# Designs tried in a protein design run: peptides against a protein of PDB entry 5D63. Part 220

Target 1, 292 residues: chain A of PDB entry 5D63
Amino acid sequence: SLRRGIYHIENAGVPSAIDLKDGSSSDGTPIVGWQFTPDTINWHQLWLAEPIPNVADTFTLCNLFSGTYMDLYNGSSEAGTAVNGWQGTAFTTNPHQLWTIKKSSDGTSYKIQNYGSKTFVDLVNGDSSDGAKIAGWTGTWDEGNPHQKWYFNRMSVSSAEAQAAIARNPHIHGTYRGYILDGEYLVLPNATFTQIWKDSGLPGSKWREQIYDCDDFAIAMKAAVGKWGADSWKANGFAIFCGVMLGVNKAGDAAHAYNFTLTKDHADIVFFEPQNGGYLNDIGYDSYMAFY

## One batch from the design tools (peptide; made by RFdiffusion4, then SolubleMPNN)

Design b2_p29_2_s2
Fold by OpenDDE base, seed 2:
Structure b2_p29_2_s2 (fold): chain B 292 residues (1-292), chain A 29 residues (1-29)
Amino acid sequence: as target 1 above (292 residues)
Amino acid sequence: MLTEEDLEELEKKMFEKFEKVKAEEEAKR
């Protein structure tokens, strides 16, 4: 079954993603097909899938940017019914906003069925143009029509997945203790992570003994990421991944505070030095404490 | 931007700071 998380949803037939037009929070905003750039944020194309308790394979889909939900207009079962953004809640009972999401017959892509109408989210005519219509359309689970097949690319990690990534890293001290702050984390591309770092003013910050040293830099970076998240997205129920670590060197005579994030495949962590903006696979320290 | 030498010196000082804090916390037990 599809896990709770943030997804970039791409058509299986053409290079088009499910896009909330202009990221608008207005009720009735069209959801359309739109081009995307791999390994970027794709602001209007991220969807938080929230599983509905006790309803198998059924979710709400919240647009991360607008905070509105994927909505089948009037819940109509007619082919060509508009799919729009509409105000809602994560655990709504409104069948217009409930979507059953299961694997298609190919075992890789998913189909998105409206819970009430039993029609499927369809990229009409497989149109790859920006602004192409996405609508409810008749279909079956076993049909191979790529207009109704979607890849769900996970853009977030659970706290457990993050913990596992940390555990796999060789630069963890034997006394390591991690503290998990949230449940689901959007993982940023390094370019975005770096931009947040730049915008924070940290590149121009002066290191001063104890009053503004490594721990201050690391905390400031985390705070900057947190603020960026709050200012950028209207959806709730997730955080932006940015960790803080305290580490000791191999000799045991030096310590450091630094940041870390996840690699693109979410399988590993990469260390980030907030004093210079560098990414490192080995920062020269073994972490004995982290919070994220 | 800090040099590598600067960073090393800073790290050493921070280690001392953290060790002190840890010792204080252990003493509270």
Scores: peptide ipSAE 0.021, ipTM 0.471, DockQ to the pose 0.046; fails the geometry check
Fold by OpenDDE base, seed 4:
Structure b2_p29_2_s2 (fold): chain B 292 residues (1-292), chain A 29 residues (1-29)
Amino acid sequence: as target 1 above (292 residues)
Amino acid sequence: MLTEEDLEELEKKMFEKFEKVKAEEEAKR
């Protein structure tokens, strides 16, 4: 089954993603097909899938940018019914905003069925142009029509997944204690992570003994990422991944505070030095504490 | 491999060094 998380939802037939037009929070904003750029944020094309308790394979889909939800207009079963952004809540009982999401017959893509109407989210005519209509359309779970098949590219990790990635890293001290602050984390591309670092003022900050040293840099970076998240996204129920670690060197005579994020495949962590903006597989310290 | 106790001792040593420096600087005033 599909896990709770943030997804970039891409059509199986053409290089088009499910896009909330202009990222608008207005009720009735069209959801359309739109081009995307791999390994970028794709601002209007991220969706938080929240599973509905006690309803198998059924979710709400919240647009990360607008904070509005995917909504089948009037819950109509008519082919061509508009799919729009609309205000809602994560655990709504409104069938217009409830979507059953299961694997298609090909075993890799998903189909998105409206819970009430039983119609499917359809990229009309497989149109790859920007602004192409996405609508509810008649279909079946076993149909091979790529207009109704979608890849769910996971853009976030759960706290458990992050914990597992940390546990696999060779630069974790035997005394390691991790403290989880959130449940789901959007993982940023390094370019975005770096830009946040640049905009934070940290590149111009001077190291000063105790008063502004490694821990201050690391915490300032985390704060900058947190603020960026709050300022950038209207959806709730997730955080932006940026960890803080305390580590000790191999000699056991020096300690350091630094940041870390996840690799592109979310399987590993990479260390980030907030004092110089560098990414390292080995920062020269073994972490005995982290919070993220 | 460093134990939790080793880390605590390291932190203590670092703190002691800092306090010593602080005390020395204060004594020069």
Scores: peptide ipSAE 0.020, ipTM 0.408, DockQ to the pose 0.049
Fold by OpenDDE base, seed 5:
Structure b2_p29_2_s2 (fold): chain B 292 residues (1-292), chain A 29 residues (1-29)
Amino acid sequence: as target 1 above (292 residues)
Amino acid sequence: MLTEEDLEELEKKMFEKFEKVKAEEEAKR
């Protein structure tokens, strides 16, 4: 079954993603097909899937940018019914905003069925143009029509997944203690992570003994990422991944505070030095403490 | 911009900070 998380949802037939037009929070904003750029944020095209307790394979889909929810207009079962953004809540009972999401017949893509109408989210005519209509349409789970098949590319990790990635890293001290602060994390591309670092003013910050040294840089980076998240997204129930570590070198005669994030495949961590903006697979220290 | 060598020098100085804090916390327990 599909896990709770943030997804970029791409059509199986053409290079188009499910897009909330202009990222608008207005009720009735069209959801449309739109082009995307791989390995970027794709601001209006990220959706938080929240599973409904005790209802098998059923979710709400919240647009990260607008904070509104995928909504089948009037819950109509008529083919061609508009799919829009609309105000809602994660655990709503409104069937207009409840979506059963299961694997398609090809075993890799998903179909998105409205819980009430039993119609499917359809990229009408498989149109790859920006602004192409997405609508509820009749269909079956076994039908091979690519207009109704979607790849769910996971853009987030759970706290458990992050913990596992840390545990696999060879640069963790035997006395390591990790502290998890949130449950689900959007993982940023390095380019975005670096831009946040630049915009924070840290590149121009002066190192000063004790009063503003390595721990201050590392915490300032985490704070900058947190603020960026709060300022950028209207949806709730997730955080932006940025960790802080304290580490000791192999010789045991030096210590450092630094940041870390996750690799593109979410399987490993990469270290980030907030004093110079560098990414390293080996920062020269073994972490004995982290919080993220 | 800090060089790798500069960073290493700073890190050595910072070690004393962390060790001191740890020792103080352990002494209070």
Scores: peptide ipSAE 0.024, ipTM 0.563, DockQ to the pose 0.044
Fold by OpenDDE base, seed 3:
Structure b2_p29_2_s2 (fold): chain B 292 residues (1-292), chain A 29 residues (1-29)
Amino acid sequence: as target 1 above (292 residues)
Amino acid sequence: MLTEEDLEELEKKMFEKFEKVKAEEEAKR
């Protein structure tokens, strides 16, 4: 079963992703196939899948950038019906915006079926060109047509997954206490994380004893990421991952405040020093407290 | 650029800061 989360959705047949054209929030904005760049944000191509309670394998798909939802035009079962962005809510009862998402016959990709029409999201003719039509099309769950098969690449982690990643890190103190602030987190590429750091002004900030020291840097980074998230995305119901840790060194005579994020595979954490913008697997401290 | 010694001194001061805050918070309970 597909988990709640943010996904980059890629066609199984050609290197094309489900893209909301121009990231527009206007009703009726076409959803199209578009090229993508691995390990980047892909701004218009991120979708929050929200599971519908008591409806098996059924979700709304909210575009992170626009805050609008994947919508089968007029709920029509006719092959070739446009799939568009449209205003909606995460737990709508509108069958035009409800999508049953289950594994395809190949066991790796998914098919996306409209709940009402029972047609499938289809990259028409398998067209790999930018702007290629995505439409509802007749099909079956067992059909092997790659036009209707999609890889769901998870771009977020749950709080539980983040907690697990922290727990297996060797640089956690025995007295560690973690505080979870949100439920689902978009995990940023390091390049984006670094850019936020740069734009925050922290690289030019002066360290001053107690009045602006390690904790201030770490909190400022957290705040910068939060603001970036608020300014960048119109969708709700998720946060941007950026943790704060307090740690003590091995000797037990020094402490530090720093940040951390998740590795690309979301299995581990990597430490981030907001005073110099460095990423480290070992920052020289064992964390006794974190919030994220 | 801060020397290693400078960093050590700063880290010690930070440690003292955190310990003080913890003690103060515990005293309020």
Scores: peptide ipSAE 0.026, ipTM 0.555, DockQ to the pose 0.050

Design b2_p29_2_s3
Fold by OpenDDE base, seed 3:
Structure b2_p29_2_s3 (fold): chain B 292 residues (1-292), chain A 29 residues (1-29)
Amino acid sequence: as target 1 above (292 residues)
Amino acid sequence: MLTDADLERREEELFRKFKEVEEEEKKAR
């Protein structure tokens, strides 16, 4: 079963992703196929999948950028019916915005079926061009048509997954206590994380004893990421991953405050030094506290 | 902060609403 999370949704046949045109929040904005760049944000191509309680394998799909939802126009079962962005809510009962998402016959890709019409999200003619039509189309769960098969690339982690990544890291103190602030986190590429750091003014900030030292830098970074998230995305129900850690060195004679994020595969954490913008697998401290 | 009991009640209410919509859609076909 597909888990709640943020996904980049890529066609199984051609290198196109499901894109909300111009990221517009207007009702009726076309959802189209569009090229993408791996390991980047792909702003208009991120979708929050929210599972519907007590309805098996059924979700709403909220565009992260616009805050609008994937919508089958008039819920029509006619082949070629437009799929658009439309205002909605995560737990709507509107069948135009409810999508049953299950594995295809190949066991790796998914098919996206409208709950009401029972038609499938289709990249029409497998067109790989930017702006190619995505529509509801007749189909079956077992057919192999790549026009209706989609890879769901997970761009977020749950708090539990983040906790597990921390637990696997060797630089955790025996007295470690973690505090989880949110339920689901968009994990940023390092390039984006670094850009937020640069834009925060931290690279030009002066270290001052106690009044603006390691803890201030680490908290300022987290605040900058939080503000970036609020300013960048219209969807709700998720946070941007940026952790704060307090650590002690092996000798026990020094303490430090620093940040951390997740690796690309979401399996491990990497430490971030907000005083210089460096990423490290070993920051020289063992964490006794984290919040994220 | 919602309790577990509150969450369960909410899920039950949502399920009921979905069933109502399904019944309405069947009548419209």
Scores: peptide ipSAE 0.017, ipTM 0.403, DockQ to the pose 0.015
Fold by OpenDDE base, seed 5:
Structure b2_p29_2_s3 (fold): chain B 292 residues (1-292), chain A 29 residues (1-29)
Amino acid sequence: as target 1 above (292 residues)
Amino acid sequence: MLTDADLERREEELFRKFKEVEEEEKKAR
């Protein structure tokens, strides 16, 4: 079954993603097909899928940018019914905003069925143009029509997945203690992570003994990422991934504080030095403490 | 920050709310 997480949802037939038009929070804002750039944020095209307990394979879909939810207009079963952004809650009982999401017949893509109407989210005519209509349409689970088939590209990790990535890293001290702060994390591309670092003012900050040294830089970076998240997204129930580590060198006579994030495939961590903006696979220290 | 207790309480509440929905769906089949 589909896991809770943030997804970029891409059509199986054409290079188009499910987009909330202009990222608007207004009720009735059209959800449309739109082009996207791989390995970027794609601001209006990220959706938090929240599974409904005790309702098999059923979710709400919250637009990360607007904080509104995917909504089938009036819950109508008529083919061509508009799919829009609308105010809601993650665990609503409103069937207009409940979506059953399961694998299609090809075993890779998903179909998105409205819980109430039993119609499917459809890229009308497979139109690849920006602003193409997305609507509820009649269909079946076993039909091979690519207009109703979607790839769910996961853009986030759970705390458990992050913990597993840390556990696989060879630069972890035997005394390591990790502290998990949140449950789900949007993982940023390095370019975005670096831009946040630049905008924080850290590149112009001066290292000063004790009063503004390695721990201050590392904490300032985490604070900057947290603020960026709060200022950028209206959805709740997730955080932006940026960790802080304390480490000791092999000789045991030096310590350092630094940041870390996840690799593109989310399988490993990469270290980030907030004093110079560098990414490293080996920072020269083994972590004995982390919080993220 | 979330605690395990917070998550447990929330899950219990959600199970109660959506149990009826699931049962109604089954009856409609």
Scores: peptide ipSAE 0.062, ipTM 0.349, DockQ to the pose 0.016
Fold by OpenDDE base, seed 1:
Structure b2_p29_2_s3 (fold): chain B 292 residues (1-292), chain A 29 residues (1-29)
Amino acid sequence: as target 1 above (292 residues)
Amino acid sequence: MLTDADLERREEELFRKFKEVEEEEKKAR
């Protein structure tokens, strides 16, 4: 089954993603097919899938940018019915905004069925152009039509997945204690992470003994990422991944505070030095404490 | 901020919230 998370939803037939037009929060904003750039944020094309408890394979889809929800217009079962962004809540009972998402017949892509109408999210005519119509359309679960098949590229990790990634890292001290702050984390590309670092002013910050040293840099980075998240996205129920670690060197005579993020495949962590903006697989310390 | 206990109870809490929304929406209809 599809896990709770943030997804980039890509058509199985053409290089087009499900896009909320202009990221607008207005009711009735068209959801359309749009080109995307791999390994980037794709601002208007991220969707938080929130599973409905005790309703099998059924979700709401919240646009991360606008905070509005995927909505089948009037819940109509007519082929060609518009799919739009609309105000809603994560656990609504409105069938216009409830989507059953299950694997297609190919076993890799998903189909997105409206809970009420039983029609499917369809990239009309498989049109790869920007602004192409996405609509509810008649279909079946076993049909091979790529217009109704979607890849769900997961852009987030759960706290458990993050914890597992940390546990796999060799640079963890035997006394390590981790503290989880949130349940789901959008994982940023390094380029975006670096840009946040640059915009924070940290590159120009002066290291000063005790008064503004490693811990201040690391916490400032965490705060900058948090603020960036709050300023960038209208959806709730997730955080932006940026960890803080305290570590000790092998000799036990030096300590350091630093940041970390996740690798592209979300399987491992990479250390980030907020004093110089460097990414390292080995920062020279073993972490005895982290919060993220 | 979440604790381990919070994470363990999340599914139950989410279910409760869903039921509350359902009740509210039924009243509004």
Scores: peptide ipSAE 0.072, ipTM 0.433, DockQ to the pose 0.024
Fold by OpenDDE base, seed 4:
Structure b2_p29_2_s3 (fold): chain B 292 residues (1-292), chain A 29 residues (1-29)
Amino acid sequence: as target 1 above (292 residues)
Amino acid sequence: MLTDADLERREEELFRKFKEVEEEEKKAR
């Protein structure tokens, strides 16, 4: 089954993603097919899938940017019914905003069925142009029509997944204690992570003994990422991944505070030095404490 | 803060509400 998380949803037939037009929070904003750039954020094309308790394979889909939800207009079962952004809540009982998401017959892509109408999210005519119509359309789970098949590219990790990535890293001290602050984390591309670092003013910050040293840099970076998240996205129920670690060297006679994020495949962590903006696989310290 | 028992009760209630809405939608067709 599909896990709770943030997804970039891509058509199985053409290089088009499910896009909330202009990222608008207005009720009735069209959801359309739009081109995307791999390994970027794709601002208007990220969707938080929240599973409905005790309703198998059924979710709400919240647009990260607008904070509005995928909505089948009037819940109509008529083929060609518009799919729009609309105000809502994660655990709504409104069937216009409830989507059953299961694997298609190919075992890789998903189909998105409206819970009420039983119609499917359809890229009409498989149109790859920007602004192409996405609508509810008749279909079955077994049909192979790529207009109704979608790849769910997961852009986030759970706290458990992050914990597992940390546990696999060889630069963790035996006394390690990790403190999880949130449940789900959007993982940023390094380019975005670096840009946040640049915009924070940290590149121009002066190291000063005790008053503004390694821990201050690391905490300032985390604060900058947190602020960026709050300022960039209207959806709730997730955080932006940016960790802080305290580490000790092998000799045990030096300590350091630094940041870390996840690799592109979400399987590993990479260390980030907020004093110089560098990414390292080995920062020269073993972490005895982290919070993220 | 919510207890585990509170969360369980909430989930059960939500499930019931979803089923009610489903039935209402079917009747409207």
Scores: peptide ipSAE 0.017, ipTM 0.393, DockQ to the pose 0.014; fails the geometry check

Design b2_p29_2_s4
Fold by OpenDDE base, seed 5:
Structure b2_p29_2_s4 (fold): chain B 292 residues (1-292), chain A 29 residues (1-29)
Amino acid sequence: as target 1 above (292 residues)
Amino acid sequence: MLTEEDLEKMEQRFFEKFEKRLKEAEEAR
């Protein structure tokens, strides 16, 4: 079954993603097919899937940018019914905003069925052009039509997944203790992470003994990422991944504070030095404490 | 809806605004 998380939703037939027009929070904003750039943020094309308790395979889909929800207009079962952004809540009882999401017949892609109408989210005519219509359309779960098949590319990790990635890293001290601050984390591309670092002013910050040293740099980076998240997205219920670690060297006579993020495949962590903006697989320290 | 170019421009503009706001906040301390 589909897990709670942030997804980039891509058509199985053509290189088009589910896009909220202009990222607008207005009720009735069209959801359309649009081109995307792999391994980038794709601002208007990220969706938080929240599972509905006690309703099998059923979710709300919140646009990360606008904070509005995928909505089948009037819940109509008529083919060609508009799919729009509309105000809502994560655990709504409104069937216009409830979507059953299960594997398609190919076992890799998903189909998105409206809970009430039983129609499916359809890229009309498989149109790959920017602004192509996405609508509710009649269909079946076993149909092979790529117009109604979608890949869910996971852009976030749960706290458990992050914890697992840390646990498998070889640079963790035997006394390690981690503190989890949130439940779900958007994982940024390194380019975005670096840009936040640059914009924070840290590249021009001067190291000063005790008053502004390694821990201040690491905390400033985390604060900058937090602020970026708050300023960028209107959806709630997730955080931006940026960890802080305290580590000790192999000799046990030096300590350091630094950041870390997840690799592209979300399977491992990579260390980030906020004093110079470097990414390292080995920072020369073993972590005895982290919070993220 | 944004093209790839529009997304890149939007991201760039966002970061520029972010940098400006951050600097202003630091100066206001």
Scores: peptide ipSAE 0.000, ipTM 0.284, DockQ to the pose 0.022; fails the geometry check
Fold by OpenDDE base, seed 2:
Structure b2_p29_2_s4 (fold): chain B 292 residues (1-292), chain A 29 residues (1-29)
Amino acid sequence: as target 1 above (292 residues)
Amino acid sequence: MLTEEDLEKMEQRFFEKFEKRLKEAEEAR
């Protein structure tokens, strides 16, 4: 079963992703196939899948950038019906925006079926070109046609997954207490995380005893990421992952405040020093508190 | 870098702030 989360949705046959054209929030904006760059944000190609309560395997798909939803035009069952972005809500009853998402017969990819029309999201003709039509098309769950098979690359973690990643890290103090602030977190590539750090002005900030020291840097980074998230995305119901930790050194005679994020595979954390922008597997402290 | 006193103050501050937030979030659900 597909978990709630943010996904990059990639065609199983060609290197094309489901893209909201120009990231536009206008009703009727075409959803198209478009090339993507691995390990990047792919701004117009991120979708928040929100499961519908009491409806098995059924979701709305909210474009993270535009805040609009995947919509089958007029809910038509006709092959070739346009799939567009359209205003909506996460728990809509509009069948034009409800999608049953289940594993395909290959066990790795998914098919996306419109709840009402029972047609499937189809990369028409398997066209790998930018702007290729994505449409509703007749099909069955068992068909192997890659035009209707999609890989859901999960770009977010739940709070529980983040907690688990922290728990397995060797640099966590025995007295550790974590505070979870949100339920789902978009995990940024380090390059993006670093760019936010640069844009925040922190690289030019002067360390000053007490008045602007390690805790201020760490909190400023957290704030910068939060603002970046708010300014970058129109969808709601998720946060951008950026943690703050307080730690004590092995000798027990020094404390530090720092940041952390998740590794690419979301299985581990990596520490981030906001005073110099460095990523470290060992920052020299064991965390006794975190919030994220 | 934090002193022991600073550490204690920070812990208290953060605990109070975020425990409050957690409580509010639970009540809002």
Scores: peptide ipSAE 0.007, ipTM 0.421, DockQ to the pose 0.209; fails the geometry check
Fold by OpenDDE base, seed 3:
Structure b2_p29_2_s4 (fold): chain B 292 residues (1-292), chain A 29 residues (1-29)
Amino acid sequence: as target 1 above (292 residues)
Amino acid sequence: MLTEEDLEKMEQRFFEKFEKRLKEAEEAR
């Protein structure tokens, strides 16, 4: 079954993603097909899938940017019914905003069925143009029509997945203690992570003994990422991944505070030095504590 | 980074200052 998380949802037939037009939070904003750039944020094309308790394979889909939800207009079963952004809540009982999401017949893509109407999210005519209509359309689970098949590319990790990635890293001290602060984390591309670092003012910050040293840099980076998240997204129920670590060197005579994020495949961590903006697979320290 | 010893020293200094302030306030009555 599909896990709770943030997804980039791409059509199986053409290089088009499910896009909330202009990222608008207005009720009735069209959801459309739109081009995307791999390994970027794709601001209007991220969706938080929240599973509905006790309803198998059924979710709400919240647009990360607007904070509005995927909504089948009037819950109509008529082919061609508009799919729009609309105000809502994660655990709504409104069938217009409930979507059953299961694997398609090909075993890799998903189909998205409206819970009430039993129609499917359809890229009308497989149109690959920007602004192409996405609508509810008649269909069945076993049909192979790529207009109704979608790849769900996960852009987030759970706290458990992050914990597992840390545990696999060779630069973790035997006394390591990790503290989890949130449940689900959007994982940023390095380019975005770096831009936040630049905008924070840290590149121009002066190292000062004790008063503003490694721990201050690392915490400032985490604070900057947190603020960026709050300022950038209207959806709730997730955080932006940015960890802080305390580590000791091999000789045991020096300690350091630094950041870390996840690799693109979310399987490993990479260390980030907030004093110079560098990414490293080995920062020269073994972590004995982290919080993220 | 501060060591455990550094933290203990800081706490000790804080309490010493606090006790001094209390004594001064009592004498000023």
Scores: peptide ipSAE 0.008, ipTM 0.333, DockQ to the pose 0.042
Fold by OpenDDE base, seed 1:
Structure b2_p29_2_s4 (fold): chain B 292 residues (1-292), chain A 29 residues (1-29)
Amino acid sequence: as target 1 above (292 residues)
Amino acid sequence: MLTEEDLEKMEQRFFEKFEKRLKEAEEAR
C-alpha cells in the first residue's frame, strides 16, 4: 500500500505531472497536467498523501505549496468533472477530497479513485501540454489506459527511514543517540540545500573560538532550512530534512558539529560542512549525537 | 562537547539501546 509521504505524481503515458495551477490557494483552482524538471523541487507539483485511518488505501492529497487539497468538484461522477484545489483538512470525511490509491494492473503505477464517485483521476486525452485538463473520469482498476495511471515518486522520508539511513552509515559512534524531531521530511536536492546555505549568510560568517564556532554554524544551517520551509510551503505535517550531528574523530582528540542530509535515493546520508558548504561521505568524525 | 573518554563511558550504557534502535529502524523501512 502507498505510504504516507510527499509525492511527485507523474503520468504513466506522458511526461506530465499533477500540478496545482499557479500554486494558488483559492478554492476551485484547477489541477492540471504540467511539465516538470527531474531532480528539482517542482513547487506546485508536490502532494502530501495522508492515509485515512481505518479506511483502506484511502488518502487526502494536500498540495504542499498551497496547503489546499485535491477535490473532485461536487463529487460528481460525470466524466470530465473538474479536479481542483480546495480548502480542507488532512482527515476530512468529505468524499470529494478522499482518494483511494492502489496499484494499477501494471504493478508499478497507481490509479487514483475518488472515494465517493468511484471515478478516476484522468489526464484528459493524455494531453502533455502545460495546463492540460485533469478530470474525474469513468474507469476500472484493471484498465490499462495510461491517462489514469500515475507514478508516485516519493520525495520525502519518514523518521524511521531517516533513522535507518543513519544507522547504516559507517561514521556513527557506538554511543550514538538520535533525536527525531518530526515524522516526515521533504528531502531537498543538494542544489536547493546549498542555495539555502548561501542565502543564510553562513558563507560570510566568521568563525570565532567558542563564541561562533562549529556548533553555531551547524545550528544556524538547520535554522535556515527550517525558516525556508516555513516560508515556502503552506501545508503542515512535514518538515524539511536537515540534520545536526556532533561527532568525535578517530583519535578522540577533536570534536565537531556538522550537518547532514539524505542522498537522492534516500538510502544513505551525506555530511554537510556548514563552514564551507561542502558535501562529504566522510567528514572525519563519528557521530555520537544527532537531531533532525 | 563530549570527549572520547566521555563517549567510552556512555557507550557502555547505550550500546544495547543503540542496537535495538538499529533493528527497529531496519524493520520499519
Scores: peptide ipSAE 0.008, ipTM 0.376, DockQ to the pose 0.043

